# Ledger of designs, part 2: peptides against a protein of PDB entry 3OAK

Target 1, 145 residues: chain A of PDB entry 3OAK
Amino acid sequence: DDLEQYLDEKILRLKDEMNIAAQLDIDTLNKRIETGDTSLIAMQKVKLLPKVVSVLSKANLADTILDNNLLQSVRIWLEPLPDGSLPSFEIQKSLFAALNDLPVKTEHLKESGLGRVVIFYTKSKRVEAQLARLAEKLIAEWTRP

## One batch from the design tools (peptide; made by RFdiffusion4, then SolubleMPNN)

Design b1_p27_2_s2
Fold by OpenDDE base, seed 3:
Structure b1_p27_2_s2 (fold): chain B 145 residues (1-145), chain A 27 residues (1-27)
Amino acid sequence: as target 1 above (145 residues)
Amino acid sequence: MEELIKELEELGEEREEEEEEEEELEE
């Protein structure tokens, strides 16, 4: 219906914005590596983060979020950056917290690739202990009988 | 469920190995 279509469009727009933000940050860091200009700072994801968290926290959007595979964009935001670094502490913490409130199913993990990335966060020695624990909580919830 | 867990663990390990290899190449 009209409401469903409206919500789909809203989520798809956010998905596009997230993907653009991620690519712009990648471009910035690639240029930083290429030129050696350390003044280049990737900030697009951080700027968009409050909006992402706001949307992910809305219970009435859960089905639309999952049906439109917004979790793929969440996965993209959690991927390592060209310089080998991980997303900022704030991005990791905020996304892990928001994911706890979503009724994520096996099919969503597979179609988004989010599961493999979160498992990575439970194992990587580059991840802060606090964030590794949050990742472990997610895995436990997603794999519970 | 158990099959999914194993799959995710294997994928996570592969990713960790890839990251380690990239770090070694930068040295």
Scores: peptide ipSAE 0.083, ipTM 0.649, DockQ to the pose 0.187; fails the geometry check
Fold by OpenDDE base, seed 1:
Structure b1_p27_2_s2 (fold): chain B 145 residues (1-145), chain A 27 residues (1-27)
Amino acid sequence: as target 1 above (145 residues)
Amino acid sequence: MEELIKELEELGEEREEEEEEEEELEE
């Protein structure tokens, strides 16, 4: 089906874009640590975030998102950065909100590693209380009998 | 954290078992 193929390609392209954005930010932060140049700011994920949220929010893309393991890239975006810091508050909040609207199943959590990362957000003292609660809500939804 | 991870894993295993049983019933 042409539409299905189009949607698959769209999601796979977004995965690549997300992964590249994450790596570029990592490279920027590593260079910042190495050189001490505080003018180096990781901005690639933030720049791409509106597009990511837009895609994740579309009901007609849900199956394509899950089937193509876009959640792996979401997991990557949620992982701690080289300096030990977490992604921005906005990234966390936006992604948690978007995840709440997806029919995520255990198999998707396993293949993406997202489950373990979100659990981390429920426990870490570095996470804002508001975001920890959102993470807890997700875990509660995913662990429903 | 480990407990919750285990819970998710167990949930996955239970779901897999249920799916297998459903498939067997449909065959």
Scores: peptide ipSAE 0.051, ipTM 0.515, DockQ to the pose 0.074
Fold by OpenDDE base, seed 2:
Parts: structure tokens; C-alpha cells; sequence
Structure b1_p27_2_s2 (fold): chain B 145 residues (1-145), chain A 27 residues (1-27)
């Protein structure tokens, strides 16, 4: 099916863009640590965030998103950064909100590693209370009978 | 991190059981 192939390619392109954005931000932060140059700011994920949220919010893309393991890239964006910090409040909030509307199953959590990361957000003392509650809501939805 | 892995595995097992039950009901 031509439409299915088009949608697959769209999601795979976004997946690649997300991975590149994450790596560029990591490179920036590593350089910041090495040089002490505080003017170096990681901005690539923030710049791409609106596109990511837009795609995740489209119901007609849900199957394509899950089948192509886009959630792996979402997991990567939620991972702690080289300096030990977490991604921005906006990234966390936006991703948790978008994930709430996806029909995520156990197999998707395992193949992406997203479940483990979201559980981390429910337990970490570094996470804002509001975001921890959103993470808890996701866990509850994913384990709901 | 080991605790998180264990928790995820437990959650996964519980959900897998529920999904298997749902699939059986749909058959």
C-alpha cells in the first residue's frame, strides 16, 4: 500500500531526526563540560519538539508510530543528559501529554525501553511533582486491565 | 536501575496476562 509506505517513511524520517537532535544536544553538553564554555546551550530537541508533538497527536499515525518504534526515540529524549540533568520541563510535559493518547501496549514498552524510563520519572527526586504525576498516570494507563 | 528493571518486568508480565486474556475473549 502506497499510503502505508508513505506513512512509514514519514515516521522513520522523524525517528532519525529525533535521534540526530538528541546526539547533537549530547555533543553540545559534552563540549560544555570539557571546555567550561557556558554559552554552549543544547537546543536541538527543543527546536524539533513541536513537530514531534504534532506527529504523536495524530490518531491516524498511531499504528505507524508504534509499528516503527518511534517510542524508542521518545525514550532517548527522556534519558538523563551527560551533565546529569533531565530534559527541559517543556519536553517532559509535552511528551507525557502526547503519550497519554497513544494505545501503547506492553510489547511497545519493551522494544522501546520507554516503560523503564517513565517509571524512573515516577521515582526520581529530581523530577518536578507535576511531571511525576503525569508519569504515574501513564503507568496506570499502561497497566490498566 | 535494577529495581526499575524488575518493576518494568513485573508490570510487563501483568499486562501480558491481561492482553492474553483479552485476545482469548476476542477469538
Amino acid sequence: as target 1 above (145 residues)
Amino acid sequence: MEELIKELEELGEEREEEEEEEEELEE
Scores: peptide ipSAE 0.043, ipTM 0.522, DockQ to the pose 0.070
Fold by OpenDDE base, seed 4:
Structure b1_p27_2_s2 (fold): chain B 145 residues (1-145), chain A 27 residues (1-27)
Amino acid sequence: as target 1 above (145 residues)
Amino acid sequence: MEELIKELEELGEEREEEEEEEEELEE
């Protein structure tokens, strides 16, 4: 199926772009810590965020997203940064909102590690209250009988 | 992975208990 192949390639390309963006931001922040140069700002994930949200919000891509484990890259974007800080407010909010539209199953949570990370956001005192509530909504959806 | 499943199961059980309690209060 030509369409199926096209969609797989599209998602895999995005997955790669997300992973690269995350690593570049990590490298920037590690260098900032090492050198003390506070002018170094990690911006790669923020720049790519609109594209990520656009893809995650398309119903016709849901199966392709889940089958290709794009959620692993989403998990990576939600993990704490080298300085211990969390990703930007906008990244958290946008990803939590987009995740709510996906038919995520237990197997997808396992292979991506996303479940554990989102649970962290429901418990951490460093997370903004409104974002903790969004994370809680996801957990509630995933654990619904 | 086993830990994740366990965590989700525990959370699910807690939610079920809360829902049952709420339903009992409404009856």
Scores: peptide ipSAE 0.035, ipTM 0.519, DockQ to the pose 0.051

## One batch from the design tools (peptide; made by RFdiffusion4, then SolubleMPNN)

Design b1_p28_5_s3
Fold by OpenDDE base, seed 2:
Structure b1_p28_5_s3 (fold): chain B 145 residues (1-145), chain A 28 residues (1-28)
Amino acid sequence: as target 1 above (145 residues)
Amino acid sequence: SSMEREKKEKEELEKLQKESEKLLEELT
């Protein structure tokens, strides 16, 4: 119906925006590495984060989010940056919190690759302890019998 | 060993990074 189509388009637009933000941040950091210009700071994801969190937190969008594989973009946002660093603490925390409230199923984890990335956060020594615990909680929820 | 674990983590990190780059190239 018209509402469903509207919601799909909304989520797909956000997905594109997220992907673009990720790419721009990657480009910024690559340029920083190449030029040595330490004034170059990747901020596109951070700027878009409030919108992402807002959308992910809406219960009425859950099906649309999952059906359109927005979690793939979430995965991309959680993956390491060109300089080997991880996304900001705030991005990690906000996304893990938002994911905790979504009815994520195994099929969504497979099609997005999100499960593998979150598992990484449970194992990495570079991840803050509190975020590692959040990641562990997510994995536990997703692997329930 | 701790060194082996660190190496493995680094390799996984690089793998994830490579996959992300590939995905972004395909999606953007």
Scores: peptide ipSAE 0.163, ipTM 0.756, DockQ to the pose 0.062
Fold by OpenDDE base, seed 5:
Structure b1_p28_5_s3 (fold): chain B 145 residues (1-145), chain A 28 residues (1-28)
Amino acid sequence: as target 1 above (145 residues)
Amino acid sequence: SSMEREKKEKEELEKLQKESEKLLEELT
């Protein structure tokens, strides 16, 4: 119906915005590495984060989020950056918190590749302990029979 | 060893990064 169409378009638009933000941040950091210009700061994901969190927190959007594989963009946002660093603490925390409230199924993990990334966060010693615990919780929930 | 673990983690990071870059090239 009209509402469903509207919601799909909304989520797909956000997905595109997230992907663009990720690419722009990568480009910025690559340029920073190449030029040594320390004034170049990757801020696109951070700027978009409130909107992402807002959308992910809405129960009525859960099906649309999952059906349109928005989790793939979430996965991308959790990937390491060109300089070897991880996304900001706030991005990690916000996304893990939001994921905890979504009815994520095995099929969504496989489609998005999110499972592998979250597992990484459970094993990495570079990740803050509290976030590693959140990642562990997610994995435990997603692997339940 | 600790050194081996660090190496493995770095390798995994590189793999994830490469995969992400590939995905972005396809999606954007």
Scores: peptide ipSAE 0.139, ipTM 0.736, DockQ to the pose 0.062
Fold by OpenDDE base, seed 3:
Structure b1_p28_5_s3 (fold): chain B 145 residues (1-145), chain A 28 residues (1-28)
Amino acid sequence: as target 1 above (145 residues)
Amino acid sequence: SSMEREKKEKEELEKLQKESEKLLEELT
């Protein structure tokens, strides 16, 4: 099926782009720490975020997103940075909102590791309260009988 | 205590960060 193939390729390309963006931001922050150059700012994820949100919000891509384990890249984007900080508020907010509209199943949580990361956000004292609540909502929905 | 919670959170953060880096090394 040409459409299915097209959609798979689209999601896989985005997945790669997300992983690259995450790595580049990590590299930037590590270099910032090592050199003390405060002009180094990790911006690759932020730059790509609109595209990620756009894709995650499309109902017709839900199956392709889940089948290709794009949630693994989402998990990576939500994990802490080398300096111990969390991703930007906007990244957290946007991703949690997008995740709320996806038909995520237990198998997707396991293969991506997303569940553990989101649980972290429910427990962390450094996470903004509103985002912690969003994380809690996701966990409740995913664990719903 | 608050200090214990902070310590636990720090440890979890470090663990997640390490896991992320390892995963990215494998994927890139």
Scores: peptide ipSAE 0.174, ipTM 0.757, DockQ to the pose 0.061
Fold by OpenDDE base, seed 4:
Structure b1_p28_5_s3 (fold): chain B 145 residues (1-145), chain A 28 residues (1-28)
Amino acid sequence: as target 1 above (145 residues)
Amino acid sequence: SSMEREKKEKEELEKLQKESEKLLEELT
């Protein structure tokens, strides 16, 4: 119906925006590495984060989020940056929190690859303990028989 | 050892990074 189509388009637009933001941040950091210009700061994801969190937190959008594989973009946002660093603490925290409230199923994990990334966060010693625990919680929930 | 764990983590990080870059190239 019209509402469903509207919601799909909304989520797909956000997905695109997220991907663009991720790429722009990557480009920024690559340029920073190449040029040594430390004034270059990757901030596109951070700027978009409030919108992402707002969407992810809406229960009425859950199905649309999952059906349109927005989690793939979430995965991308959680993956390491060109300089080997992880996304900001705020991004990690916000996304993990949002994921905790989504009815994520195995099929969504497979199509997005989110599971692999979250598992990484459970194992990495570079991740803050609080976030590692949250990642562990997510994995436990998603791997329930 | 700690060194081995660090190496393994680095390798995993690099792998994820590479996958992300490839995926973004396809999606953007």
Scores: peptide ipSAE 0.132, ipTM 0.731, DockQ to the pose 0.038

Design b1_p28_8_s1 (from b1_p28_8, 13 letters changed)
Fold by OpenDDE base, seed 4:
Structure b1_p28_8_s1 (fold): chain B 145 residues (1-145), chain A 28 residues (1-28)
Amino acid sequence: as target 1 above (145 residues)
Amino acid sequence: EEEERREEEERRRRELEERIKRLLELME
């Protein structure tokens, strides 16, 4: 199916872009730590965030998103950074909001590692209370009978 | 009241832990 193939390619490209953005930010922060140059700022994920949110918010892409394990890239974006910090508040908030509207199943959580990361966000003292609550809501939804 | 707040927090915490346990089981 032409449409299916198109959508797969689109999601896979985004997945790649997300992974690259994450790595570039990691590289930036590692260099910042190594050199002490505080002018180095990781901004690649932030720049790509609108595109990510746009894709995640489209119901017609849900199957493609889940089938291609885009949630793995979402998980990567949510992981702590080399300097020990978490992704920006906006990234966290946007991703949690988007996840709330996806028909995520436990199998997707397992294969992406996202389940354990979201659990982390409910427990970590570094996470803003507002975002921790969003994470809790996700867990509640994913565990409904 | 401080006590009421604490009780609410404890309830929420217990519920969260139960849900986390459930989620972990579902992912096994």
Scores: peptide ipSAE 0.624, ipTM 0.899, DockQ to the pose 0.784
Fold by OpenDDE base, seed 5:
Structure b1_p28_8_s1 (fold): chain B 145 residues (1-145), chain A 28 residues (1-28)
Amino acid sequence: as target 1 above (145 residues)
Amino acid sequence: EEEERREEEERRRRELEERIKRLLELME
């Protein structure tokens, strides 16, 4: 119906915006490494984060989010950056919080690659303890606590 | 006190490792 189509288009547009933001930040950091210009700062994901959180927090969008594999873009945002660093603390915390409220199933974790990335966050020495605990909580929820 | 903390940490680590194995199996 009209509403279903509208919601699909909304999520797919956001998915595209997220992917573009991630790539632009990667390009910025790669250029920073290549040129040594320390004034180059990756800010595209941070600028888009409020919109992402707003959408992920809407209960009426949950099915559309999962069916259109928006979690793939969430996974991309959580991956290590070219300089080996992780996304900002705020990005990690906000995304983990949003994921906790979604009815995520194993099929969504598989098709998005998000499962393996969250596992990484439970093991990495670079991850802040409180965020590692949030990742661990997600693993518990996805494996029948 | 310190021993209790250590035992709790070890328990949590074992549980996490088991859950990770389970999750990997579920995603296959």
Scores: peptide ipSAE 0.622, ipTM 0.898, DockQ to the pose 0.731
Fold by OpenDDE base, seed 1:
Structure b1_p28_8_s1 (fold): chain B 145 residues (1-145), chain A 28 residues (1-28)
Amino acid sequence: as target 1 above (145 residues)
Amino acid sequence: EEEERREEEERRRRELEERIKRLLELME
């Protein structure tokens, strides 16, 4: 119906925006590495983060979020950057918090690749201990019988 | 107490590895 179509379009637009933000930040960091210009700062994801968190936190959007594989874009945002660094502390914390309230199923984890990325966050020495614990909590929730 | 903390950390790590194994199986 009209509402379902509206919600699908909303989520798909956000998905595109997230993917663009991620690519722009990657481009920025690649340029930074190539030129040595340390004034180049990747901030596109940070700027979009409030909107992402707002959408992920809405219960009425959960089905649309999961059905349209928005978690793939969440996974992309969590992946290491070209310089080997991780997304900002705030991005990690906010996304982990938002994921905790979504009714994520194993099929969503598989199709998005998010499962393996969160596993990475539980094991990487580059991840802050506080955030590793949040990742562990997600694994625990997703493996509940 | 330090030994107790180490044992608790090891237990938590073992539990995590078991959960990870389970998650990987669920995603297959």
Scores: peptide ipSAE 0.625, ipTM 0.900, DockQ to the pose 0.797
Fold by OpenDDE base, seed 3:
Structure b1_p28_8_s1 (fold): chain B 145 residues (1-145), chain A 28 residues (1-28)
Amino acid sequence: as target 1 above (145 residues)
Amino acid sequence: EEEERREEEERRRRELEERIKRLLELME
């Protein structure tokens, strides 16, 4: 199917862009730690976030998203940063909201590593209460029979 | 009222812990 191939390519390109953005932000923060230059700010994920949210919100892309393990890149975006901090409030909130509307199964959580990361967000004292509640909601949905 | 809120928070925490346990089992 020509359409299916097009959608696969679109998702795979986004996956690559997300991974690059994450690495660039890590590099920026590592340099900030190394040099002490507090003017260095990681902005690559934030810049790409609208595109990510747009794709994740499309119901017709759900199967393509899950089949291509885009959730692995979502997991990467949610991981703690080199300075021990978490991604921005906006990134967390947007991703949790988008995940809530996807038909995520346990196999997707396992292959992406996202399950354990979301569990982390329910327990970490560094996480805002509002976002912890969103993470809890996801856990509740994923454990439904 | 304060006691009721505390009890509700404890119940919620226990429920979360059980769900996490279940999720971890499902991902094995």
Scores: peptide ipSAE 0.624, ipTM 0.898, DockQ to the pose 0.796

Design b1_p28_8_s3 (from b1_p28_8, 11 letters changed)
Fold by OpenDDE base, seed 5:
Structure b1_p28_8_s3 (fold): chain B 145 residues (1-145), chain A 28 residues (1-28)
Amino acid sequence: as target 1 above (145 residues)
Amino acid sequence: EEEEERRRREEEERELREKEELLLEKME
């Protein structure tokens, strides 16, 4: 199926881009810590966020997203940064909103590690209340009988 | 009213933790 192949390639490319963006931001922040250069700002994820949201919001890509474990890259984007901080409010909000519309199953949560990360967001005292509520809604949806 | 609100929050917190545990178990 030509369409399936095209969609797979599209999602896999995005997955790579997301992973690269995350690593570049980590590298930037690590260097900032090491050198004390406060001019070093991590912006790669923020720059790519609109593309990520666009893809995650398309219903016709849901199966391809889940089958290729794009949620692993989503999990990576949600993990704490080297300085102990969380990703930007906008990244958190956008990703949680997008996740709400995906038909995520237990197997996807397990293989991506996303389940445990979202639980973290419901427990952490560092998370904004608004975002914690979004995380709670996801947990409720994923545990629905 | 304050007591009722406290009880509601405690119940919601308990329910959340139960759901979290359920999710963890499902992913084992």
Scores: peptide ipSAE 0.473, ipTM 0.835, DockQ to the pose 0.848
Fold by OpenDDE base, seed 2:
Structure b1_p28_8_s3 (fold): chain B 145 residues (1-145), chain A 28 residues (1-28)
Amino acid sequence: as target 1 above (145 residues)
Amino acid sequence: EEEEERRRREEEERELREKEELLLEKME
């Protein structure tokens, strides 16, 4: 119906915005590495984060979020950056919190690649202990009988 | 007490790795 179509379009637009933000930040950091200009700061994901959190927190959007594979963009946002660093603490914390409230199933983890990325966060020594624990909680939830 | 805490941490880590493996298997 009209509402379903509207919601699909809303999520797909956000998905595109997230992917663009991620790529722009990657481009910024690549240029920073290439030129040595430390004034270049990746800020696109941080700027978009409030909108992402707002959408992910809406219960009425859960099915639309999962069906349109928005979790793929969440996975992209969680991946290491060109300089080997991880996304900001706030991005990690906010996304892990939002993921905890979504009815994520195995098929969603597989099609998005999010499952493997969250496992990475439980293994990496570069991850803050607090965030590693949040990742562990997600793994525990996703492996419940 | 320190030994008990170490054992607890090792057990928690083992359980985590088992859950990770289970998740990976489910996604195959």
Scores: peptide ipSAE 0.472, ipTM 0.834, DockQ to the pose 0.854
Fold by OpenDDE base, seed 1:
Structure b1_p28_8_s3 (fold): chain B 145 residues (1-145), chain A 28 residues (1-28)
Amino acid sequence: as target 1 above (145 residues)
Amino acid sequence: EEEEERRRREEEERELREKEELLLEKME
């Protein structure tokens, strides 16, 4: 119906915005590495984070989020950056919290690649202990019988 | 007590790895 179409378009727009933000941050950090200009700071994801969290936290958007594979963009945001660094602590914490409230199924994990990225967060020594525990909770939920 | 804590951590680590393997298998 009209509302469903509106919500699909809204989520797809956000997905595009997230992907653009991620790419802009990657470009910024690549340029930082290439030029040595330490004044270059990747801030696009951080700026968009409140909007992402707002959308992910709405229960009435869960089906639209999952059906449009917004989790792929979430996965992209969680991946290591060109310099090997991880996204900010706040991004990690906010996304893990939001994921915990979504009815994520195996098919969504597979099509988004999110499952493998969260496993990375339970294995990496670069991840803060607090965030590793959140990742562990997600895996426990996703493997519940 | 320290030995018990070590054993608990090792058990938790093993359980986590088993869950990770289960998740990977489910996604194949």
Scores: peptide ipSAE 0.471, ipTM 0.834, DockQ to the pose 0.856; fails the geometry check
Fold by OpenDDE base, seed 4:
Structure b1_p28_8_s3 (fold): chain B 145 residues (1-145), chain A 28 residues (1-28)
Amino acid sequence: as target 1 above (145 residues)
Amino acid sequence: EEEEERRRREEEERELREKEELLLEKME
């Protein structure tokens, strides 16, 4: 119906925005590496984060989020950056918190690649302990009988 | 007891690894 279509479009737009933000930040960091210009700062994901969190936190959007594989963009945002760094602490924390409230199923984890990325966060020595624990909590939830 | 605490941590790590493996299997 009209509402469903509206919600689909909303989520798909956000998904696109997230992907663009991620790519722009990657481009910025790649240029930083190539030129040595330390004034280049990747800020696109940070700027978009409030909108992402707002959407992910709405229960009425859960089905649309999952059906449109928005979790793929979440996964992209969680992946290491070209300079070897992880996304900002705030991005990690916000996304993990939001994921905890979504009715994520195995199929969604598989199609998005998010499952493997979250496992990465439970294993990486570069991840802050607090965030690793959040990742562990997600794994526990996703494997709960 | 440091030894007991170490064992506790090791058990927690084992449980985590088991859950990770379980998740991977579920996604296969």
Scores: peptide ipSAE 0.473, ipTM 0.833, DockQ to the pose 0.850

## One batch from the design tools (peptide; made by RFdiffusion4, then SolubleMPNN)

Design b1_p29_7_s3
Fold by OpenDDE base, seed 3:
Structure b1_p29_7_s3 (fold): chain B 145 residues (1-145), chain A 29 residues (1-29)
Amino acid sequence: as target 1 above (145 residues)
Amino acid sequence: SLLEEFEEAKKLTPEDLFKEALEELEKAK
């Protein structure tokens, strides 16, 4: 129906915006590495984060989020960056919190690859302990029989 | 199984994951 179509389009637009933000940040960091210009700061994901959080937090969007594989973009946002760093603490915290409230199923994990990156967060020495624990919680929930 | 996939994922390095992200981004363009 009209609402369903509207919501699908909304999520797909956000997905595109997220991917663009990720690519721009990668480009920025690659340039930073190449040129040594420490004034280059990757800020695109951070700028878009409030919008992402807003969408992910809406219960009425859960099915649309999952059906349109927005989790693939979430996965991309959580991946390590060219300089070896991880996305900002706020990005990690916000996304993990949002994931905790989504009814993520096996099929969503498979189509997004999200589980792979979350597993990384459970073991990475570069991740804050509280977020590693949250990542572990997610994995535990997703692997329940 | 999903559990087995997660176990295998524990072997991934940051570089592995970064490469996967790039691949996904390229697909999305």
Scores: peptide ipSAE 0.355, ipTM 0.875, DockQ to the pose 0.885
Fold by OpenDDE base, seed 2:
Structure b1_p29_7_s3 (fold): chain B 145 residues (1-145), chain A 29 residues (1-29)
Amino acid sequence: as target 1 above (145 residues)
Amino acid sequence: SLLEEFEEAKKLTPEDLFKEALEELEKAK
């Protein structure tokens, strides 16, 4: 219906915005590496984060979020950057918290590849302990019979 | 299975994941 279509379009637009933000940050960091210009700072994801968190926190959007594979963009945001670094602590914290409240199913994990990235956070030595524990919690919940 | 996929994922390197991100971004364009 009209509402369903509206919500789908809303989520798909956000998904696109997230992907653009990710690409722009990647481009920024690549240019930083190439030119040595340390003034180049990747800020696009950080700027968009509040909107992402707001959407992910809305219970009425859960089905739309999952059905439109927004988690794929979440996964992209969590993946390592060109310089080998991880996204900011705030991005990690916010996204993991949001994921904890979503009714994520196996099909969503397979469709998005999110589990692959979260597993990385459970083992990475560069991840803050509190976030590693949260990642472990997510994996445990997703693998629960 | 999901468990098997997660076990395999434990072998992924940061470079692997970064490359996957790029591939997904390309698909999205």
Scores: peptide ipSAE 0.365, ipTM 0.876, DockQ to the pose 0.889
Fold by OpenDDE base, seed 5:
Order: C-alpha cells, then structure tokens, then sequence
Structure b1_p29_7_s3 (fold): chain B 145 residues (1-145), chain A 29 residues (1-29)
C-alpha cells in the first residue's frame, strides 16, 4: 500500500545516508592516519545519529526497518574504525538502546551480520561495562528458545 | 587487530557471520 511504500523509501533513504556517513568518517580517519593531521575529526555519523535514533525508536517503522535490512547499516556503524577505535560511546549507547526495542529475529541477524558485531561488544574489554551488559542482554533475547 | 578481524569478517556472507556469532556465543556459555 501507499504507506508501506512511503515507509520503505524512508528507511532506504536513511540506510543510504547511514552508509554515506560511515564511508565519509572512514575516509576522514584514513586521511588522519595518512597525514597525521589530528585536527581531522570524523563527525558524519554523530551528525546523523539523532535522525537514526528517531527512526529506530518508532514502533510503526519496526517492520520496515527489519524488512529493508537497516540493521546492516547499524552493523556498519558499530564496526571498528580505521584507526582501530570503536565508534563513539554515544553511538554505541544509542544504537544498542534502539536495538533493545526492536523485534529482531534470527533472519534479520543473518542478513545483516549484526549478531557477530554485538557478540564482539559482549566480549571486548574496550567497551564500557554498561554497554557490554546491554549487548549481552540483546544476545540473550535474540537467542531465546 | 580488531580492524583486521572485522575486515576478514566482511568477506563472509551475512549467514556466515551469524553462524560465527552463534558459535562464539555457544563457546561463551
């Protein structure tokens, strides 16, 4: 229906924006590494984060989010950066919080690859304890019988 | 490194990554 199509387009646009933001930040950090210019700061994901959080928090968008594999972009945002660091604490916190309210199923984890990334966060000593616990909670919920 | 690990992971299919995640989870239990 018209609403479904509208929502699909909305999510797909966001997905594209998220991917672009991720790539731009990667480019920035690669340049930072290459040049040693510490004034280069990756800010694209941070700038887009409020919009991402807003969308992920909408119950009426849950099916569209999952059906269009937006979680793949979420996965990308959670992956390590070129400088070896993890995404900002705020990005991690916001995304994990949003994931907690989504009815994520096995099929969504398979097609997005999000599962492995979240597993990483449960085990990494570089992750804040609070977020590691939240990641553990997600894994437990996703793997319930 | 973490970057290397994830770069290698990106070469896998989403299903492979999921399976690896579950395997890792099982190992942690």
Amino acid sequence: as target 1 above (145 residues)
Amino acid sequence: SLLEEFEEAKKLTPEDLFKEALEELEKAK
Scores: peptide ipSAE 0.102, ipTM 0.721, DockQ to the pose 0.080; fails the geometry check
Fold by OpenDDE base, seed 1:
Structure b1_p29_7_s3 (fold): chain B 145 residues (1-145), chain A 29 residues (1-29)
Amino acid sequence: as target 1 above (145 residues)
Amino acid sequence: SLLEEFEEAKKLTPEDLFKEALEELEKAK
């Protein structure tokens, strides 16, 4: 119906915006590495984060989020950056919190590759302990019979 | 299985993951 179509389009637009933000941050950091200009700061994901969190937190959007593979963009946002750094603590915290409230199924993990990234967060020494524990919780939940 | 996939994923390095992200971004364009 009209609402379903509207929601699909909304999520797909956000997905595109997230991907653009990720690419812009990658470009910024690559340029920073190339030029040595430490004033170059990747901020596009952080700027968009409130909108992402707002969408991910809405129960009525859960099915639309999962059906349109928005988790692929979430996965991309969680990936390590060209300089070897991780996304900001705020991004990690917000996304893991949102994931914890989504009814993520095996099919969503496979189509997004999200599980691969979350596993990384369970073992990385660069991740804050509280977020590593949350990542472990997610993995345990997703592998539950 | 999903569990087996997760076990294999534990072998991934940050570089591996970053490269995968780039590949996904390219697919999305």
Scores: peptide ipSAE 0.355, ipTM 0.868, DockQ to the pose 0.853

